# Designs tried in a protein design run: peptides against a protein of PDB entry 2YKT. Part 94

Target 1, 231 residues: chain A of PDB entry 2YKT
Amino acid sequence: SRSEEMHRLTENVYKTIMEQFNPSLRNFIAMGKNYEKALAGVTYAAKGYFDALVKMGELASESQGSKELGDVLFQMAEVHRQIQNQLEEMLKSFHNELLTQLEQKVELDSRYLSAALKKYQTEQRSKGDALDKCQAELKKLRKKSQGSKNPQKYSDKELQYIDAISNKQGELENYVSDGYKTALTEERRRFCFLVEKQCAVAKNSAAYHSKGKELLAQKLPLWQQACADPS

## One batch from the design tools (peptide; made by RFdiffusion4, then SolubleMPNN)

Design b2_p11_4_s3 (from b2_p11_4 with Y6W E11K)
Fold by OpenDDE base, seed 3:
Structure b2_p11_4_s3 (fold): chain B 231 residues (1-231), chain A 11 residues (1-11)
Amino acid sequence: as target 1 above (231 residues)
Amino acid sequence: EPENPWPELPK
């Protein structure tokens, strides 16, 4: 029936969230943590490299013929430090505003979804059972009427059951329909949150990249000319 | 009843 099909669809939405979305989201969080760790590793390695570059700048500054190149090397290291600070800020936001929040939500969602699905199932079954009962009573009444010498005695009661069945059928269909819309909304809420948080990450990433691009674009022409302009 | 951990959809 239409109500049975829509009921199956509703349950499948909840099942998909619990068995597909939430496990996939947990994996997404785990991959995010791995990515964060790798970027932290890059940060540490970069610090060592540019600290060594500063040492080369110090040696140039102590030289007789390359003193001005020392300043260039120091500037290169300083620009990198500023870029790295932006990366660290982005990573902090990535951790606190995305990963932590998703982790908290997905952990709580199992309990919520189980309760929501159970509530829906209980009410759906209650309405279905009430309908089945009325249908069964009507069937019993009709059998009794067919065997009676005075069928008219049962006519009013038959009409009452027919009306009750019609009303209960309508209520069941409406409830299941609303349940399906609710389930789809639950699914959309989760994807929407993920999209919004990823937008925030994208904005932070854009800020990091733009800052680096601006700093390098400003200084690179100066650095490229440094060797052609001996002191 | 447990609270929905996800925010409502934007208007």
Scores: peptide ipSAE 0.454, ipTM 0.923, DockQ to the pose 0.906
Fold by OpenDDE base, seed 5:
Structure b2_p11_4_s3 (fold): chain B 231 residues (1-231), chain A 11 residues (1-11)
Amino acid sequence: as target 1 above (231 residues)
Amino acid sequence: EPENPWPELPK
């Protein structure tokens, strides 16, 4: 029946969230943690490199013929420090605003979905059983009427059961239809949250890249001319 | 009933 098909579709949505979405989201979080760790590693390695560059700048500053180049090397290291600070800010946001929140939600979601599905199933079954009972009673009444010398005695009761069946059928169909819409909304809520959080990550990433570009664009022409303009 | 951990859809 239409109601049975819609019921199956509804259960399949919940099943897909529980068995496909949530495990995939857990994996996504794990991959995010790996990415964060790798970027932390880059940060550490970069610090070592630019600390060594500062040492080269110190040597230039101590020289008789290359003193001004020491300042250039220090500026290069300082720009790196500012870029790195922006990266660290981005990573902090990535961890706190994306990974932690997703982890908390996915851990709670199993309990929620199980309860929601159970509630739906219980009510759907209750309505279905009530419909089946009315249909069975109508069938019993019709058998009794066929064996009676006065079938007209049962006509009003038969009409009442027909009306009750029609009403219960409509109620079941509406309930299952609403259940399906609810299930689809639940699925969409999860994807929408992911999209919104990824937008935040994208904004933070854009800010990091923009800051780096601006700082380097300002200083790079000066650094490129430093050797040509000895003091 | 456990609370829905996910926010409502934007209006």
Scores: peptide ipSAE 0.453, ipTM 0.923, DockQ to the pose 0.879
Fold by OpenDDE base, seed 1:
Structure b2_p11_4_s3 (fold): chain B 231 residues (1-231), chain A 11 residues (1-11)
Amino acid sequence: as target 1 above (231 residues)
Amino acid sequence: EPENPWPELPK
């Protein structure tokens, strides 16, 4: 029946969220943590590299003919420090605004979805059983009427069951239809949250890249000319 | 009943 088909569709939506979306989201979070760790590793390695660059700048500053180049090397290291500070801020946001929130939500979602599905199933079954009962009673009544010498005796009761069946059928169809819409909304809520949080990450990343671009664009021409302008 | 951990959709 139409209601049975729509009921199956509704259950399948909940099943997909529980069995496909949530496990995939847990994996996404795990991959995010791995990515965060790798970026932290980059930051650490970069520090070592630019600390070594500072040492080269110190040597230039101690030289007789390359003192001004020492300042250039120090500036390069300082710009890097500023860029890395921006990266660290982005990573904090990535952790706190995306990973932590997703982890909390996905952990709670199993309990919520189980309860929501159970509630839907219980009510759907209740309405279905009530409909089936009315249909069964009508069938019994019709059998009794067919075997009776006075079928007209049962006519009013037959009409009552027909009306009850019609009403219960309509109620069941509406309930299942609303249930399906609700399930689809639940699915969309989860994807929408992911999209919105990923947009926040993208904005933070854009800010990091913009800052780096600005700092380097300002200083790079000066650094490129440094060797041509002996002091 | 447990609360829905996900926010409502934007209107």
Scores: peptide ipSAE 0.451, ipTM 0.924, DockQ to the pose 0.904
Fold by OpenDDE base, seed 4:
Structure b2_p11_4_s3 (fold): chain B 231 residues (1-231), chain A 11 residues (1-11)
Amino acid sequence: as target 1 above (231 residues)
Amino acid sequence: EPENPWPELPK
């Protein structure tokens, strides 16, 4: 029946969220944590490199013929320090606004979805069973009427069952239809949340890249000329 | 009943 097919579709949406989306989201979070760790590693490695660059700048500053190049090397290290600070801010946002929130959502979602599906199934079954019972009673009544010497005795009761079946069928169809729409909305809510959080991450990433570009664009021409300028 | 952990869709 149409209601049975729609019921199956509804259950399949819930199953897809529980068995496909949620596990995939957990994996996504895990991959995000790995990515965060790698970027933190880059930040740490960069610190060592630019600290070493500062040491080279110190040596230049102590020289008689290369003092001005010491300042250039210090500026290079400082600009990169600022860029790394922006990266750290982006990573904090990535962790707090994306990973932590997704982890909290997915952890709670198993209990929520189980309860939601169970509620739907219970009500769907209740309506279905009530319909089946009414249909069975109508069949029994018709059998009695066919075997009776006075079939007109059962006519009013037959009409009552027919009306009851029609009403229960309509209620079941509407309930299952609404259930399907609800399930699709639940699925969409999850994807929309993911998209919105990824947009926030993208904005923070853009800010990091823009800051780095601006700082380097400002200083790079000066650094490129430093060796040509006579001290 | 457990609360839905996901926000509502934008209107």
Scores: peptide ipSAE 0.454, ipTM 0.924, DockQ to the pose 0.908

Design b2_p11_4_s4 (from b2_p11_4, 3 letters changed)
Fold by OpenDDE base, seed 1:
Structure b2_p11_4_s4 (fold): chain B 231 residues (1-231), chain A 11 residues (1-11)
Amino acid sequence: as target 1 above (231 residues)
Amino acid sequence: EPENPWPDLPA
């Protein structure tokens, strides 16, 4: 029946969220943590590299003929520090606004979805059973009427069952239809949250790249001219 | 009943 088909579709939506979306989201979070760790590793390694660059700048500053190049090397290290600070801010946001929130939600979602599905199933079955019972009673009544010497005595009761079946069928169809819409909304709200949080990450990433580009664009011409213009 | 951990869809 139409209601049975829609019921199966509804259950399949919940099943897809529980068995496909949530496990995939857990994996996404795990991959995000790995990515965060790798970026933290880059940050640490970069610090060592530019600390060593500062040491080269110190040596230039102590030289007789390359003092001005010492300042250039110090500026290069300072620009890196500023870029790195921006990266650290991006990473904090990535952790706090995306990973932590997704982790908390996906952890709680199994319990919620199980309860929601169970509630739907219980009510759907209750309405279905009531309909089936009414249909069965009508069938019994019709059998009695066919075997009776006075079938007219069952006419009013037959009409009552027909009306009850019609009403219960309509109620079941409406309930299952609403259930399907609710299930689709549940699926959509999860994807929507992911998209919104990923947009925040994208904004922070854009800020990081913009800051780096601006700082380097400002200083690079000066650094490129330093060797050609001895003091 | 457990609370839905996900926010409502935007209007």
Scores: peptide ipSAE 0.440, ipTM 0.916, DockQ to the pose 0.881
Fold by OpenDDE base, seed 4:
Structure b2_p11_4_s4 (fold): chain B 231 residues (1-231), chain A 11 residues (1-11)
Amino acid sequence: as target 1 above (231 residues)
Amino acid sequence: EPENPWPDLPA
């Protein structure tokens, strides 16, 4: 029946969220944590490199003929520090605005979805069983009427069952239809949240990249000329 | 009943 098919579709949506989306989201979070850790590693390694660059700048500053190049090397390290601060802010946002929030939601979602699906199934079955009962009773009544010497005795009751079946069928169809819409909305909520949080991450990432580009664009021409302009 | 952990869809 139409209601049975729509019921199947509804259950499949919940099943897909529980068995496909949520596990995939957990994996996504795990991959995000791995990515965060790698970026933190890059940050640490970069610090070591630019600290060593500062040491080279110190040596230049102590030299007789390359003192001004010491300042250039210090500026290079300082620009790196500023860029690194932006990266740290981006990583903080990545962790707090995306990973933590997704983790909290996915951990709670299994219990929520199980309860929601169970509630839907219980009510759907209740309505279905009530419909089946009325249909069975009508069938029994018709059999009695066919075997009776006075079929007219059962006519009013037959009409009552027909009306009850019609009403219960309509109620079941509406309930299942609403259930399907609800299930699709649940699925869409999850994807929309992911998209919105990814947008926030993208904005923070853009800020990091822009700051780095601006700082380097400002200083790089000066640094490139430093060797040609001895003090 | 457990609360839905996901926010409503934006308008």
Scores: peptide ipSAE 0.445, ipTM 0.917, DockQ to the pose 0.890
Fold by OpenDDE base, seed 3:
Structure b2_p11_4_s4 (fold): chain B 231 residues (1-231), chain A 11 residues (1-11)
Amino acid sequence: as target 1 above (231 residues)
Amino acid sequence: EPENPWPDLPA
């Protein structure tokens, strides 16, 4: 029946969220944590590299013929520091505003979905059973009427059952239809949240790249000229 | 009943 098919579709949506979406989201969070860790590693390694660059700058500053190049090397290291600070801010936001929130939600979602599905199934079954009972009673009444010397005696009661069946059928169909819409909405809510949080990540990433571009664009011409124009 | 951990869809 139409209601049975819609019921199967509804259950399949919940099943897909529980068995596909939530595990995939957990993996996404794990991959995010790995990415964060790798970027933190880059930060640490970069610090060592630019600390060594500062040492080269110190040596230049101690020389008689390359003092001004010492300042250039120091500026290069300083610009890196500023860019790295921006990256750290981005990573903090990435962790606190995306990963932590997703982790909290996915952890709670199993209990919520289980309860929601159970509630739907219970009510769907209740309405279905009530309909089946009414249909069975009508069938019994018709059998009794066929065996009776006065079938007209049962006509009013037959009409009452027919009306009841029609109403219960409509209620069941509406309930299952609403259930399906609700399930699809639940799925969409999860994806929308992910998209919105990922937009925040994208904005932070853009800010990081913009800051780096601005700082380097400002200084790079000066650095490129330093060797050609000794002080 | 457990609370839905996900926010409502935007308007």
Scores: peptide ipSAE 0.443, ipTM 0.916, DockQ to the pose 0.885
Fold by OpenDDE base, seed 5:
Order: sequence, then C-alpha cells, then structure tokens
Structure b2_p11_4_s4 (fold): chain B 231 residues (1-231), chain A 11 residues (1-11)
Amino acid sequence: as target 1 above (231 residues)
Amino acid sequence: EPENPWPDLPA
C-alpha cells in the first residue's frame, strides 16, 4: 500500500543516517584531526627554517659589505613568522569551531536517532493496528449480516465501521507522510550543518591566504632590488 | 527523550 511504501522509505532514511552518515562523519572528524596534526608539523618545521634564515641575516649584519642585506633577511623571516601565526590561529579555529562541535554532535546522535525512530515506529504501529482491528470487525459484522434473517439491523453499524476505516486510513497516511518529511529534514539538517561549518573553514582559509599574499606583495619588490641597491 | 544535537535548518 501507499502507506506501507512510505513507511519503508521513512525507516530507510533513518537507517541511512545511522549506518552511513554518522560513521562517515566520524571518519571525517578523524581525517580532520590528522590534517590538523600535519599542519602543526608544518608550522614547527617552518620555525626551524626561518630561524636559520635569521642566523644568515645576523651574519650579513656582521659583514662589512652586506650589512643592509641582513635587514632584508630579517624582514623575510618576520613576514613568514606572521604568516605562520595566522596559520596557527586558523588551526585553532578549525579545531574548536569544526572538529569539536562535530564530535560532540555525532556522539549524541545515535541515542537521539534511536529514540526518534522508535517513537515513529511505535505510533505508526499503533495506528496500523487500530486500522486492522477496525477492518477485522467490519469483516466479522458482514459475516453475521449474511447469515441473518434481518440484515438491515446491521446496516448502520456497517456504515460506522466503513467511516471509521476511512478515517483511520487517512490518519495513518498523514502520519507516515509527516514522518517521511521529518526524516528527510533530519537528514538535511545534518548536511546543512556540515556545509555551514565548512564555509567557516573556507573563510578562515581564505583569510590566511590573503594575509600571506598581502604581506609578501608588500615586501617582495623591496627584497628583489636589495642586491642592486647597496647602501 | 534525547534532545536533537543538530540545529534547525536555516529560515
């Protein structure tokens, strides 16, 4: 029946969230943590590299013929230090605003979904059982009427059962339909949250890249001419 | 009944 088909569809939505979405999201979080760790490693490695660059700048500053190049090397190191600081801030945001929040939600979601599905199933079954009972009673009444010498005495009761069945059928269909819409909404709200959080990550990433570009663009022309313009 | 951990859809 239409209601049975829609019921199956509803249950399948919940099943997909529980068995596909949530496990995949947990994996996504794990991959995010791995990515965060790797980027932290980049920051550490960069520090060593640019500290070494500072050392080269110190040597230039101690020279008689290359003193001004020492300042250039220091500026290069400082700009990259600022870029790395921005990366660290981005990572902090990535952890606190994305990973932690997703982890908290996905951990709680199994309990919520189980309860939601159970509630739906219980009510769906209740309405279905009530319908079945009414149909059975009508069938019983019809059998009695066929065996009676006065079938007309059952006519009003038969009409009452027919009306009740129609009403209960409609209620069941509406309930299942609403249930399906609710389930789809539950699925959508999870994806929507993920999209919104990824947008925040994207904005932070864009800001990081923009800052780096701006800082380098400001200084690079000066650095490029430093050798040609001895002080 | 457990609370829904996910926010509502945006308006």
Scores: peptide ipSAE 0.444, ipTM 0.917, DockQ to the pose 0.908

Design b2_p11_5_s1 (from b2_p11_5 with S1M A8K)
Fold by OpenDDE base, seed 4:
Structure b2_p11_5_s1 (fold): chain B 231 residues (1-231), chain A 11 residues (1-11)
Amino acid sequence: as target 1 above (231 residues)
Amino acid sequence: MDPYADVKVPE
């Protein structure tokens, strides 16, 4: 029946969120944490590299013929510091605005969805059982009427069951239809939240890349000319 | 409690 098919569709939406979306989201969060850790590792390794560059700048500053190149090397390290500060801000946002929030939601969502599905199933079954009961009673009544010498005795009761069946069928169809719309909305909210949080990450990432590009573009021509300039 | 109740989507 139409109601049975719609019921199956509704259950499948909830099951897809519970069995496919949420496990995949947990994996996404785990991969995000790994990515964060790797970027933190890059930051630490970069610090060591540019600290070593500063040491080279110190040696240049102590030299008799390359003093001005010491300042260039120090500027390179300073630009790196500014870029790293921007990266740290991006990572902070990545952790606090995406990973933490998704983790909180996914942990709560299992219990919520299980309860929501159970509530829907219970009410759907209750309405379905009530409909089935009325249909069964009508069938029994019709059998009695066909075997009776006075079928008119059952006519009013038959009409009552027909009306009850019609009403219960309509209620069941409406309930299942609304349930399906609700389930689809639940699914869409989850994807929309992910998209919105990923957009925030993208904005922060863009800011990091823009700042780095700007700083390097400003200084690079100066650094490229440093060896050609007399001391 | 719906953990996504605050998320608005077009209906």
Scores: peptide ipSAE 0.329, ipTM 0.882, DockQ to the pose 0.795
Fold by OpenDDE base, seed 5:
Structure b2_p11_5_s1 (fold): chain B 231 residues (1-231), chain A 11 residues (1-11)
Amino acid sequence: as target 1 above (231 residues)
Amino acid sequence: MDPYADVKVPE
């Protein structure tokens, strides 16, 4: 029946969230943590590299013929330091605004969804059982009427059962329909949250890249001409 | 408690 099919669809939505979405989200969080750790490693390695660049700048500053190039090398290291600091800030945001929040939600969601599904199933079954009972009673009444010398005495009661069945059928259909819409909404909320948080990550990433581009664009022309302009 | 209750989506 239509109601039975819609019921199956509803249950499948909840099951898909619990068995597919949430486990995948947990994996996504884990991969995010790994990515964060790797980027932290990059930050550490970069520090060593640019500290070494500063050392080269010091040597230039101590020279007789290349003193001005020392300042250039220092500027290069400083700009990259600022870029790296921006990366660290982005990583903090990545951790606090994405990973932590997703982790909190996914941890709570299993219990919530299980309870929600159970509630739906219980009420759906209750309505279904009530319908079945009325149908069974009507069938019994009809059997009694067929064996009676005065079938007309059962006519009013038969009509009452027919009406009750119709009403209960409608209620069941409406309940299941609403349940399906609710389930789809639950699924959509989860994806939307992920999308929204990923948008925040994208914005932070864009800001990081923009800052780096701006800083380098400001200084690069000066650095490029430094060797051509001995002092 | 619904952990996604704060997320609004069109119905």
Scores: peptide ipSAE 0.329, ipTM 0.882, DockQ to the pose 0.749
Fold by OpenDDE base, seed 1:
Structure b2_p11_5_s1 (fold): chain B 231 residues (1-231), chain A 11 residues (1-11)
Amino acid sequence: as target 1 above (231 residues)
Amino acid sequence: MDPYADVKVPE
């Protein structure tokens, strides 16, 4: 029946969220944590590299013929520091605005969805059972009427069951339809939240790249001329 | 409690 098919669709939506979406989201969070750790590792390694560059700048500053190149090397290290600070801010946002919030939601969602599905199933079954009961009673009544010497005795009761069946069928169909819409909305909210949080990450990433580009664009021409213009 | 109760989407 139409109601049975829609019921199956509704259950499948909840099943997909619980068995596909949430496990995949947990994996996404895990991969995000790995990515964060790798970027933190890059930050640490880069610090060592540019600290060593500062040491080279110190040596140039102490030289007799390359003093001005010392300042260039210091500027290179300073620009790196500023870029790295921007990266750290991006990473903080990545952790706090994406990973932590998704982790909190996915941890709670299994219990919520299980309860929501169970509530739907219980009410759907209750309405279905009530309908089946009325249909069974009507069938029983019709059998009695066919075997009776006075079929007219059961006419009013038959009409009452027919009306009850019609009403209960309509109620069941409406309930299942609303249930399906609710399930789809639940699914959409989960994807929407992910998209919104990922947009925040994208915004912060854009800021990081923009800042780096601006700083390097400002200084790189000066650095490129340093060897050609000795003091 | 619904973890996504605060998320608003069109119906």
Scores: peptide ipSAE 0.325, ipTM 0.880, DockQ to the pose 0.743
Fold by OpenDDE base, seed 2:
Structure b2_p11_5_s1 (fold): chain B 231 residues (1-231), chain A 11 residues (1-11)
Amino acid sequence: as target 1 above (231 residues)
Amino acid sequence: MDPYADVKVPE
């Protein structure tokens, strides 16, 4: 029946969220944490590299013929420091605005969805059972009427059951239809939240890349000519 | 409590 099909669709939406979306989201969070850790590792390794570059700059500054190149090397390290600061800000945002919030949502969602589905199923079954009962009673009444010498005695009750069945059928269909719309909305909210949080991360990432590009674009021409311009 | 209740989507 139409109501049964819609009911199956509704349950499938909840099941998809619970069994596909949320587990995938947990994995996404885990992969995000790994990515964060890797970026932190890059940051640490880069620090060592540029600290060593500073040391080379110090040696240049102490030299007789390469003093100005010391300043260039220091500038290179300083630009890196600024880029690193921007990266750290991006990572903080990545952690606080995406990972933490998604983790909180997914943790709460398991219980919520289970309860929501259970509530829907209980009410759907209740309405279905009530409909079935009315249909069964009508069938019994018709059998009694058919065997009776006075069928007119049951005519009013038959009409009442017919009306009740029609109303209950309509109510069940509406309930299941609304349930399906609700379930789809639940699913959409979850994807929308993910998209919104990813947008925030993307903005912060763009800021990091923009800052790096700006700083390097400003200084690179100067650094490229440094060897040609002896002091 | 719906953890996504604050997320607005078009009806």
Scores: peptide ipSAE 0.330, ipTM 0.882, DockQ to the pose 0.811

